# Designs tried in a protein design run: peptides against a protein of PDB entry 4LZF. Part 4

Target 1, 155 residues: chain A of PDB entry 4LZF
Amino acid sequence: GGRLVVFPNGTRKELSADGQTVKVMFFNGDVKHTMPDQRVIYYYAEAQTTHITYPDGMEVLQFPNNQTEKHFPDGRKEITFPDQTVKTLHPDGREESVLTDGTIIQLNPDGSKVIQFNTGQREIHTADFKRREYPDGTVKTVYSDGRQETQYPTG

## One batch from the design tools (peptide)

Design b1_p9_2_s2 (made by RFdiffusion4, then SolubleMPNN; from b1_p9_2 with P1S R9P)
Fold by OpenDDE base, seed 1:
Structure b1_p9_2_s2 (fold): chain B 155 residues (1-155), chain A 9 residues (1-9)
Amino acid sequence: as target 1 above (155 residues)
Amino acid sequence: SEGPAPLPP
């Protein structure tokens, strides 16, 4: 059978019969689960936050506001916000947000911004212009100097 | 006995 160890400080440790699962219930209310797959699930009682660490270096944070953060071994982070927007932060500084309506917003390290709308339109923001691309091939550009240009599709 | 982990940053 399993074992229960009770420490003088009030911490309790439960070990499964096979020794593959360990549950530590700390005196402060925190809970630590070590699982057979070697993931460690730590629950912070005061913060109501769950932190999962994997042997490959993957980390998952689950916050009480329904936000989830995934920290990948390559340095990439993926944040699922309470509104279900998913934001990916890349090691090179690029950020990509996928909204629930399918809109994709990309922030590039060079300062440019690209919005891919769910309608098929795309908007590009640079230091020099804002450009709107339409599914029919029309392109509208507003330059920083106030000049505007419309490029029509070839018929 | 082991103690609680510090809160993540």
Scores: peptide ipSAE 0.139, ipTM 0.828, DockQ to the pose 0.139
Fold by OpenDDE base, seed 3:
Structure b1_p9_2_s2 (fold): chain B 155 residues (1-155), chain A 9 residues (1-9)
Amino acid sequence: as target 1 above (155 residues)
Amino acid sequence: SEGPAPLPP
């Protein structure tokens, strides 16, 4: 059968009969589960935060405000905010935010910004210009020197 | 005996 170990400090350790699951209930209220798939689920009682670590190096944090953070082995991070916005931070410094309305905001390492609106319009910001692209193929550019250019779709 | 882990940063 399974085993129960009770320590003098009040910590309890439960082992399954097959040895594949281990549950530690610490004296401070924290709980640690080691699962058959080798993931470790740690619950911090005071912070009400769950931390999951996977054998491949992936980590997941779940906060009491419903924010979740995924840390991938390649260095990428994915944050789901309480408002359900999803932000991805890439190892190359690129950041992408997907809003609940479908808008995508990209911040590039070179300082450029791209917004893909849910209407199908796209806006590009660089050091030299601000450009708006329309679904019909029209492109409007405002340059840093004050010039404005409109490119009309080829019919 | 095992102690509780510190909070992650």
Scores: peptide ipSAE 0.140, ipTM 0.828, DockQ to the pose 0.142
Fold by OpenDDE base, seed 2:
Formats: structure tokens, C-alpha cells, sequence
Structure b1_p9_2_s2 (fold): chain B 155 residues (1-155), chain A 9 residues (1-9)
């Protein structure tokens, strides 16, 4: 059978009969589950936050506002916001946000920004210009000096 | 006895 250990400080430890699952209920209300797959699920009672750690180094944070963060072993982070926007932070410094409407916003390590709109338009921001690319092949560029250039599609 | 973990950084 399972075992229940009650510590003098009020912490309680439940062990499954097979020893594969351990549940610790801390005196402060926190709960720690060690699962058969060796993942650890820690619930912070005061913060109402769940922290899952995996044997491969993956971590998942679940916040009370419905935000979820995944920390990958390679250093990548993925944040799912309450509005279901997904933001990925890459180890190289690149950031990518995917909005619910399909718009993709990319922030590059060099400071450039690319927005791919759900309309098929693309906007590129650099230190030197802002460029809008249209589905028909038209490209409009506004340079930092105020010069504007339009390139028309061939045809 | 085991103590509570610190909050995630």
C-alpha cells in the first residue's frame, strides 16, 4: 500500500504503493508531484502558479492569468499569452510573435523588424528604411532621409 | 523534512 508521512512542521508526503509517484503537500500550501516519468509538478499556492520540470531540462510555467511559458533545453522560450498570441524567443536573440489573426512579427538581432500581415502584405523596418511589400509585387520604401520610392510590378 | 521550493526566477 501507499504511505503517508506527516512531518512535525505540517508537511505531508504521500508515496504511491509502487513508489513511482510522490506527492508532497508543504506546510505553506505548495504541492510537489514527482511522476513516474520523472517530471516534477510544483504548485505554488500563493502565486497560484504551476512549474513543471522535465528530465530533459524542459520547463513549463503556467500562470493564473492563463499565460504559459515553455523553457526549452536549447535556451529557446515560448510564451503563450492570455490572448493566445505565441511569442518565441530564440537563443540568437531573434523574437517571433504569431498573432491569432495569423500576423507574424519578427524582431531580428540586428534591430530590424519584419511584419507579415494576414493580408499578404509584408513590412520591413531597418535603420535605413521602412518598406511595404504588396501581394501584387508593388514595393514602397520610405527611407530615413524622407525619400520615398515605389517599385511597380512588371506587367 | 523537505522544505518548499523557492519561486521560479
Amino acid sequence: as target 1 above (155 residues)
Amino acid sequence: SEGPAPLPP
Scores: peptide ipSAE 0.134, ipTM 0.826, DockQ to the pose 0.136
Fold by OpenDDE base, seed 4:
Structure b1_p9_2_s2 (fold): chain B 155 residues (1-155), chain A 9 residues (1-9)
Amino acid sequence: as target 1 above (155 residues)
Amino acid sequence: SEGPAPLPP
């Protein structure tokens, strides 16, 4: 059978019969689960936050406001906000936000911005221009000097 | 005895 160890400080440790699952209930209300797959699930009682650590270096944070953060071994971070927007922070400094309507907003390290609308339109923002690309191949560019250019699809 | 972990940074 399993084992229960009760420490003088009030911490309790439960071990499964196979020893593959360990549950520690700390005196402060925190809970730590070590699972057979070697993931560690730590619950911070005061913060009401769950932290999962995987053996490959993946980490998942779950906050009481329903925000979830994934920290990938490659340095990428993925944040799911309470509104269900998903923001990815890439190691190269690129940021990508996917909105619930399917709109994708990309912030590039050079300061440029790309918006991919759910309509199939794409808008590119640079220091020199704002450009809108339409599904039909039309491209409209507004330059910083106020000049406008329209490029029509070939065909 | 094992103590609580510090909060993640």
Scores: peptide ipSAE 0.135, ipTM 0.825, DockQ to the pose 0.140

Design b1_p9_2_s3 (made by RFdiffusion4, then SolubleMPNN; from b1_p9_2 with R9P)
Fold by OpenDDE base, seed 5:
Structure b1_p9_2_s3 (fold): chain B 155 residues (1-155), chain A 9 residues (1-9)
Amino acid sequence: as target 1 above (155 residues)
Amino acid sequence: PEGPAPLPP
């Protein structure tokens, strides 16, 4: 059968009969589960946060406010906010936010910003200009010097 | 015995 070990400090360790599942209940209320699939589920009692570590190096943090953070082995991080916005931080410094309405916001390492609106419009922000691209092919550019240019679709 | 882990940074 399974085993229960109770330590003098109040920590308890439960082992399954097959030894594939280990549950440690720490004296501070934290709980650590080692699963048959080799993932480790750690629950921080004070923070009410769950930290899952996978054998491939993937990590998942689940916060009490329903925020979830995924830390990928490649260094990418994916944050799902309580509002269900998903923000991806790439190792190259690029950030991408996908809003629930389908809007995509990209922050590039060069400081440029691209917004892909759910309307099919795209807005590009650089040090030199702000550009709006419309679904009809119209492009409006406002330059940092105050110049404005409109490029009309070729008909 | 094993101790609790510190909070992730």
Scores: peptide ipSAE 0.160, ipTM 0.838, DockQ to the pose 0.132
Fold by OpenDDE base, seed 4:
Structure b1_p9_2_s3 (fold): chain B 155 residues (1-155), chain A 9 residues (1-9)
Amino acid sequence: as target 1 above (155 residues)
Amino acid sequence: PEGPAPLPP
């Protein structure tokens, strides 16, 4: 059978019969689970936050406001906000936000921004222009000097 | 015994 160890400080440790699962219930209310797959699930009682660490270096944070953060071994971070927007921070400095309506907002390291609308339109913001691309191939550019250009699809 | 972990940064 499993084992329960109760320490003088109030911490409790539960061991499965196979020893593959360990549950530590700390005196402060925190809980640490070590699982057979070697993931560690730590619950911070005061912060009501769950922190999962995986053997490959993946980390998952779950906050009481329903925000979830994933920290990938490659340095990417993925934040799921309470509104279910998913923001990915890439190691190259690019940020991508996927809205619940399917709109994608990309912030590039050069300061440019690309919005991919759920309608299939795309808007590109640079220091020099704002450009809107339409599904039919029409492209409208508004330059920083106020000049406007429309490019029509070839066809 | 093991103590509680500090909050992650």
Scores: peptide ipSAE 0.156, ipTM 0.837, DockQ to the pose 0.138
Fold by OpenDDE base, seed 2:
Structure b1_p9_2_s3 (fold): chain B 155 residues (1-155), chain A 9 residues (1-9)
Amino acid sequence: as target 1 above (155 residues)
Amino acid sequence: PEGPAPLPP
């Protein structure tokens, strides 16, 4: 059968009969589960936050506000916000946010920004211009000097 | 025994 160890400080350790699952209930209310697949599920009682660590280096944080963060071994982070917006932070410094309406916002390491609207319009922001691309092929550019240019589709 | 982990970063 399983074993229960009760320590003098109030921490308790439960071992499964096979020894593959370990549950530690700390005196502060935190709980640590070591699973057969070697993932560790740590629950922070005060913060009401769950932290899962995987043997490959993947980490998952689950916050009480329903935000979830994934930390990938390659350094990428993926944040799912309570509103279900998903933000990806890439190791190269690029950020991408996908909104619930399908709008995609990209922030590039050079400071440029690209918004792909759910309408099929695209907006590009650089140091030199702001450009709006329309589904019909029309392109409107506002340059940093105040010049404006419209390129009309052929046809 | 093992102590509780520090708060997540």
Scores: peptide ipSAE 0.152, ipTM 0.838, DockQ to the pose 0.135
Fold by OpenDDE base, seed 1:
Structure b1_p9_2_s3 (fold): chain B 155 residues (1-155), chain A 9 residues (1-9)
Amino acid sequence: as target 1 above (155 residues)
Amino acid sequence: PEGPAPLPP
């Protein structure tokens, strides 16, 4: 059978019969689960936040607003927002957001932005221009000096 | 016994 230890401070520790699962219920309402796979699931009672740590260094945060954050060992972060937008932050400073409609927004370290619309259109923002690319091959560019250029597909 | 962890920043 399992064991329950009750400490004088009100903290409780429950051990499974096999000793592979440990549940600590702290006096402040926090709960810590150590699982057989060595993941640690910590629940912060006041913040209503769950923090999962994996032995490989992966971390998962689950917030009460339905936001989830994954912290990868390589330094990458993946945030799933309440609206189900997924934002990836790369160690090089690149950010990518995937919207629920399939639109992809990329923010590059050089300050440029690329939007890949679900319609197949692409928009590129740089310091020098804003460019819209259309599926038919038409390209429209608005330069920072106010000049506009349209390139038509060669039939 | 161990104490609760600090809140994440």
Scores: peptide ipSAE 0.155, ipTM 0.836, DockQ to the pose 0.138

## One batch from the design tools (peptide)

Design b1_p10_1 (made by RFdiffusion4)
Fold by OpenDDE base, seed 4:
Structure b1_p10_1 (fold): chain B 155 residues (1-155), chain A 10 residues (1-10)
Amino acid sequence: as target 1 above (155 residues)
Amino acid sequence: ALDELAEDES
């Protein structure tokens, strides 16, 4: 069957019979699982944080406040906040936040911001203007100089 | 902590 190894420092190592699962229980309370699928699950006892590493390079961090971070092999990061907001950080510097109400906030590398409201309205922020697009096709633009423009769907 | 040195078996 499996075997248990006990180290002089109090660390314990459990080996499955097939050798594909290894569980190390460190003297400090940390736990390391090496799984048959080659993922490694490390639990930091003091921080109460779980760190999962996958063979493809993906990493998952689970924090005691219920925040979860996924680090994708392509450099993308996905953060699920305790409030269940999901923020994606793209390698190009673009950020996207999806709120629980369905609102999507995009921050672009050029500094522009796009908000997709759950109402179907869209707001675009640039250095030069803020623009609100309405579901009916109305577009309101407020320029940085204070000028305002409204475009109507019927011309 | 990551220390897996000498072992004993149960």
Scores: peptide ipSAE 0.060, ipTM 0.759, DockQ to the pose 0.138
Fold by OpenDDE base, seed 2:
Structure b1_p10_1 (fold): chain B 155 residues (1-155), chain A 10 residues (1-10)
Amino acid sequence: as target 1 above (155 residues)
Amino acid sequence: ALDELAEDES
């Protein structure tokens, strides 16, 4: 059968009969599960946070406010905020936020910003201009010097 | 973290 070890400090270690699952219940209320699939699940009692580590280097953090963070082995990080916005941080420094309405906000390493609105409009921000692209093909540009340009689909 | 330290102490 399984084994239960009780340590003098109050920590308890439970081993499954097959040895594939280990549960450590720490004296402070923290819990560590080692699973048959080699994932390790930490629960921090004070923070009410769950931290899962996978053998491939994947990590998942679950916070009490319903925020979830995924740390991928390639260095990508994905954050699901409580409002269900999903932000992806790429190893190259690019950031992408997907809002619940379908709007996508991209921040590029060069400081440029692209907003893809759910209406099909797109806005591009650079050091030199802000540009709005409309679904009909109209393009409005406001340059940093205050100059404005409108390009119409028909020329 | 805290749990790893606690495990080493147990």
Scores: peptide ipSAE 0.049, ipTM 0.724, DockQ to the pose 0.433; fails the geometry check
Fold by OpenDDE base, seed 5:
Structure b1_p10_1 (fold): chain B 155 residues (1-155), chain A 10 residues (1-10)
Amino acid sequence: as target 1 above (155 residues)
Amino acid sequence: ALDELAEDES
């Protein structure tokens, strides 16, 4: 059968009969659970946060406010906010936020920003200009010097 | 840091 070890400090360690599952219940209410798939689940009682580590280096954080963070082995991070916005941080420094309305906001390493609106409009922000692209092919640009330009689609 | 604490206690 399984084994239970009770430590003098009140920590309890449960071992499965097959030895593949280990559950440590700390005296402070924290829990460490080692699973047969070698993932380790940490629960921090005070923070009410769950942290899962996978043998491939994947990590998952679950916060009490329903935020979830995934840390991928390649350095990519994916954050699901309580409002269900999903933000991806790429190893190259690019950030992408997908809003619940379908709007996509991209922050590029060069400091430029691109917004893909759910309407099909696109807005580009650079050091030199802000540009709005419309589905009909119209492009409006406001340059940093205050100059404005509108390009109309050639029929 | 918290993971380290949990590991140290285990």
Scores: peptide ipSAE 0.038, ipTM 0.702, DockQ to the pose 0.366
Fold by OpenDDE base, seed 1:
Structure b1_p10_1 (fold): chain B 155 residues (1-155), chain A 10 residues (1-10)
Amino acid sequence: as target 1 above (155 residues)
Amino acid sequence: ALDELAEDES
């Protein structure tokens, strides 16, 4: 009960018997699937890229280099790089990268940066200083004017 | 997108 339409340009359109699935195979090798759940799957043959769109506005891009991008309806983006680093871009301009070793790098909209090292050290970058916090409670600050300050846990 | 163009051409 399915239907196949073949267009003069070589594009083919397959409709399921229930009408819930549509597959378009374009002449260039691209493929578009419309699923019963209203998910649309685009495959770009030349780029070897898959683009999935969801009815809620979610989008997922899968690249041939194993990079994946998720575009959330709220404007957030999540990029999983080939090395498995995950970068989140927030609508407010904040960016967060989680490295495979557990290091977290946060870039704030004001230009400040925070690095949470897997060693438990933390580094804070602002316009005025760079500060390193150590697990023992030692804090070292290098100010933009070149001054340095070390705060010890015991004073 | 190339796919959208191809659909419009079909």
Scores: peptide ipSAE 0.050, ipTM 0.722, DockQ to the pose 0.427

Design b1_p10_1_s1 (made by RFdiffusion4, then SolubleMPNN; from b1_p10_1, 8 letters changed)
Fold by OpenDDE base, seed 5:
Structure b1_p10_1_s1 (fold): chain B 155 residues (1-155), chain A 10 residues (1-10)
Amino acid sequence: as target 1 above (155 residues)
Amino acid sequence: SLKLLDIFSV
């Protein structure tokens, strides 16, 4: 059988019969699970937030609004928003958002921006120009000086 | 003083 320890402050600690699972129910409502696979699950009662830590350094945060954040050992962060948009923050400062319609938005450390539309069109924003690439090979560029250029696939 | 309570189950 398992073991239950009840502390004077109201905290309770449950040990599974095999000793592989430990559940601590803190007096404030917080809960800590230590699982056989060595993941640790924290539940913060007041914030209604779950924080899972894995042995490899992976961390997962689950918020009451259904937002989920994954913190990878390499420093990358992946945020799944309630609307199911997924935003990835890379250690080099690059950010990528994948929208539910398939659109991908990339923000680069140099300030440039790339949008890959679900239509197959691609838009590139730099300090020098804004460029739209079309599936047929047409490329339209608007330069910072106001000049415009269109390149055709047959040119 | 209050003591810890240990409950052993099967």
Scores: peptide ipSAE 0.045, ipTM 0.735, DockQ to the pose 0.044; fails the geometry check
Fold by OpenDDE base, seed 3:
Structure b1_p10_1_s1 (fold): chain B 155 residues (1-155), chain A 10 residues (1-10)
Amino acid sequence: as target 1 above (155 residues)
Amino acid sequence: SLKLLDIFSV
């Protein structure tokens, strides 16, 4: 059978019979699970937050507001917000957000922004202009000085 | 993002 160790401070440690699972219930309400696949699941009682660490360096945070953060070994972070928007932060500073309607927003390190709308339209924002590209090939540009240009598709 | 610290050890 399993083993139960009860410490004087109230902490309890449960070991499975096969020794593959360890559950520690700390006196403060925190819980730590060591699993057979070597992942460690820590629950912070006060913060109501779950922190999972994987052997490969992957980390997953689950917050009480239903936000989830994945921290990849390569430095990339993926945040799933409560509204189910997914934001990816890349090590080079680029950020990409995928909205629930399919819209993709890209923020580039140089400050430019690209929006790919679910309608097929694309908008590019730079320091010098905003440009809208339409599915039919039409391109409209509004420059910082207020000048506007329209480029029409060729037949 | 919230940074958490495991202050307890077995």
Scores: peptide ipSAE 0.038, ipTM 0.722, DockQ to the pose 0.212
Fold by OpenDDE base, seed 1:
Structure b1_p10_1_s1 (fold): chain B 155 residues (1-155), chain A 10 residues (1-10)
Amino acid sequence: as target 1 above (155 residues)
Amino acid sequence: SLKLLDIFSV
């Protein structure tokens, strides 16, 4: 059978019969599972948060409000918010948010921003201008100096 | 960030 070790501080450690699983129940209510696949599942009792670490460096955080964060070995982070928006933070500083309606918001390291609306409209923000592209081919630009320009699809 | 609690033995 398995083995149970009880420490003086109240922490308990359970070893599976095959020795492949270790469960530590800390005196503060935290729980740590070491699995046969070397995945470590840590539950923070006070925060009600689960933290899973994988041998390849992948980490997953699960929060009580249903938010999930994935930390990839390459440094990329993916956050799924309670409203199901998914935000990806790239190591190069680029950020991308995908909204539930299909809208995509991209923040670039140079400070520019691109919004691809679900309507087919696209908005581009740079240091020099804000530009709106419409499905019919019309493009409206507001420059930083206040000048406005409209480009029509017809010549 | 959250930190793991250390396992210690007496």
Scores: peptide ipSAE 0.049, ipTM 0.738, DockQ to the pose 0.475
Fold by OpenDDE base, seed 4:
Formats: C-alpha cells, sequence, structure tokens
Structure b1_p10_1_s1 (fold): chain B 155 residues (1-155), chain A 10 residues (1-10)
C-alpha cells in the first residue's frame, strides 16, 4: 500500500504504493504532486495558482482568474487571457496577440506594429507612418508629417 | 515569480 508521513510542522507526504506518485500537502495549504511522468504540479494555496513543470522544461501556470501561461523551453511564452486572447511572447522580443475574432496584433522588436484584421485588412504602424492595406489591393498611408497617400491596385 | 516551498520549511 501507500505510505503517509506526517511531519511535526503539519506537512503531510503521501507516497503511492509503487512510489511513482508523491503528494506533499504543506502546512500552509500548498500541494505538490510529483507524477509518474515526472511532471510536478504545485498548487499555491494563498495565490490559488497551479504551477506545472514538465521534464522537457515546459512550465504551465494557471491563475485563479482563468489566465493560463505557458513557458516553453525555447524561451517563448504563451498567455491565454480570461477573454481567450492568446498572446505569444517570443525570445526576440516580438509579441503576437490573437484575438477571439481572429484579429492578429504583432508588436515587433523595432517598435512597429502590424494588425491583421479578420476582414483581410492589414494595418502597419511605424515611427514614420500608419498604413492600411485593403483586400482589393488599395493601400492608404498616413505619414507622421500629416501627408496622406493612396495607392490603387491598378497602379 | 512564485517560489516552491521546501518540505522541511517551518
Amino acid sequence: as target 1 above (155 residues)
Amino acid sequence: SLKLLDIFSV
């Protein structure tokens, strides 16, 4: 059978019969599960947050507000917000947000921003201009100096 | 960042 160890401070440690599962119930209410697949599931009682660590280096955080964060071994982070927006933070500093309506917002390391709308329109923001690209090939540019330019698909 | 608790922590 399994084994239960009770420590003087109130912490309890449960071991499965095969020793492959370990559950530690800390005196502060935290819970740590070590699973047969070597993932570790830690529950922070005060923060009501679950932290899962995987052998490959993946980490998953689950917050009480329904936000989930995945920390990938390559340094990428993926945040699923309560509204189900998914934001990816890349190691190079690029950020991408995918909204529930399909809109994609990209923040580039150079400070530029690209919005790919679900309508097929794309908007590019740089220090020098804002540009709107339309599915028909029309391109409208508003420059920082106030100048505006429209390019038509037929030239 | 949250820190894991040690089993021997008091």
Scores: peptide ipSAE 0.047, ipTM 0.732, DockQ to the pose 0.729

Design b1_p10_1_s2 (made by RFdiffusion4, then SolubleMPNN; from b1_p10_1, 7 letters changed)
Fold by OpenDDE base, seed 2:
Structure b1_p10_1_s2 (fold): chain B 155 residues (1-155), chain A 10 residues (1-10)
Amino acid sequence: as target 1 above (155 residues)
Amino acid sequence: SLKLLDILSS
């Protein structure tokens, strides 16, 4: 059968009969699960935060405010905020936020920003201009020098 | 087993 080890400090270690699962209940309330799939689940009692580490380097953090963070082995980080906005931070420095209404906000390493609205409109921000692209093909540009340009659809 | 460190302490 399984085994239970109780340490003098109050920490308890439970081993499954097959040895594939280990549960450590620390005296401070923290819990560590080692699972058959080799993932390790940490629960921080005071912070009420769960931290899962996978053998491939993947990490998942679950916070009590319903925020979840995924740290991928390739360096990508995905944050699901309490409002269900999903923000992806790419290794190249690019950041993308997907709002619940479908709007996508992209921040590029060069400082430019692209907003893809759920209406089909797109807004591009650079050091030199702000540009609004409309579904009908109209493009309005406001340059940093104050000049404005409207490009009408072809045809 | 090593005791877990508070994730918020770092």
Scores: peptide ipSAE 0.047, ipTM 0.730, DockQ to the pose 0.116
Fold by OpenDDE base, seed 3:
Structure b1_p10_1_s2 (fold): chain B 155 residues (1-155), chain A 10 residues (1-10)
Amino acid sequence: as target 1 above (155 residues)
Amino acid sequence: SLKLLDILSS
């Protein structure tokens, strides 16, 4: 059968009958679960935050505001915000946000920005211009010197 | 920084 150990300070340790699951309930409210699949689940009572560590080095943080963060072994970080926007931070410095409406925003290490709208339009921001590309092939560019250029599709 | 209180070590 299972085993329960109660320490003088109030900490409790529960062991499953097969020994594959261990639950430690600390007197301060923190909880540690060791699972059969080797996941370790930490609950920090004061912060109301859950921290899961995986054998491959992946980590998942779950915050009380419903934000979740995944830390991948390759250095990539994925944040799911409370509004369900997903932001990925890549090791090379590139950032990508996917909005709930399907819009994708890319921030590049060189400072350029690309927005792929859910309408099929694409906007490119550089130090020298802002460019809007339309699904019909039209391209409108506003240059830093104030010049505007429209390129029409082949028709 | 989040820390777990490790009572088992004491």
Scores: peptide ipSAE 0.050, ipTM 0.759, DockQ to the pose 0.421
Fold by OpenDDE base, seed 1:
Structure b1_p10_1_s2 (fold): chain B 155 residues (1-155), chain A 10 residues (1-10)
Amino acid sequence: as target 1 above (155 residues)
Amino acid sequence: SLKLLDILSS
């Protein structure tokens, strides 16, 4: 049989018969599960948030608004927002957002920004210009000094 | 992201 320990503060600790599973039910409603695979599942009752930690350093956060965050051992973070946008934060500072319509937004460590629209258009933002690239090969550039340039496709 | 505080059993 398993073992139950009841602490004076109301916290309860349940140990499985095989000793591979530990469940702690804290007095405040929080729950901690230690599983046979060594993952640890925290449930924070007040925040209604689940936090799973894995032996390899992976962490997963699940929030009550349906947002999910994955923290990878290499420092990368992946956030799935309630609207299903997925944002990846890289250790080098680069960020990439993939919208549900397929649009990709990249923010680079140098401050430049690239938007790949689902229409095939691409917009590039740098310190010096904003550039719009069109599927037909037309490129429009607005420079920081206010100049505008249009490059037409060959033909 | 939300910062979480772990609570000890004792």
Scores: peptide ipSAE 0.041, ipTM 0.743, DockQ to the pose 0.318
Fold by OpenDDE base, seed 5:
Structure b1_p10_1_s2 (fold): chain B 155 residues (1-155), chain A 10 residues (1-10)
Amino acid sequence: as target 1 above (155 residues)
Amino acid sequence: SLKLLDILSS
């Protein structure tokens, strides 16, 4: 059968009969699960946060406000916010937020910003200009010096 | 992101 160890400090350790599952219930309410697939699940009682670590380096954080964070082995992070916005932080420094309405906001390492609206419009922000691209091919640019330019589509 | 101190679970 399984094994239960009770420590003097109140911590309890449960081992499955096959030894593949270990559950540690700490005196402070924290819980540590070691699973057969070698993932380790930490529950922080005070923070009410779950932290799962995988043998490949993947990590998943689940916060009490329903925010979840995935930390990928390649350095990429994916954050799902309580409002269900999903933000991806790429190893190259690029950040991408996908809003629930389909809008995509990209922050580039060079400081530029691109917003892809669900309408098909696209807005580009650089140090030199803000540019709005329309589905029909029209492009409106406001330059940092205040100059404005409209480019009309060519049929 | 929140940094957590893994006091006992470590």
Scores: peptide ipSAE 0.036, ipTM 0.724, DockQ to the pose 0.174; fails the geometry check

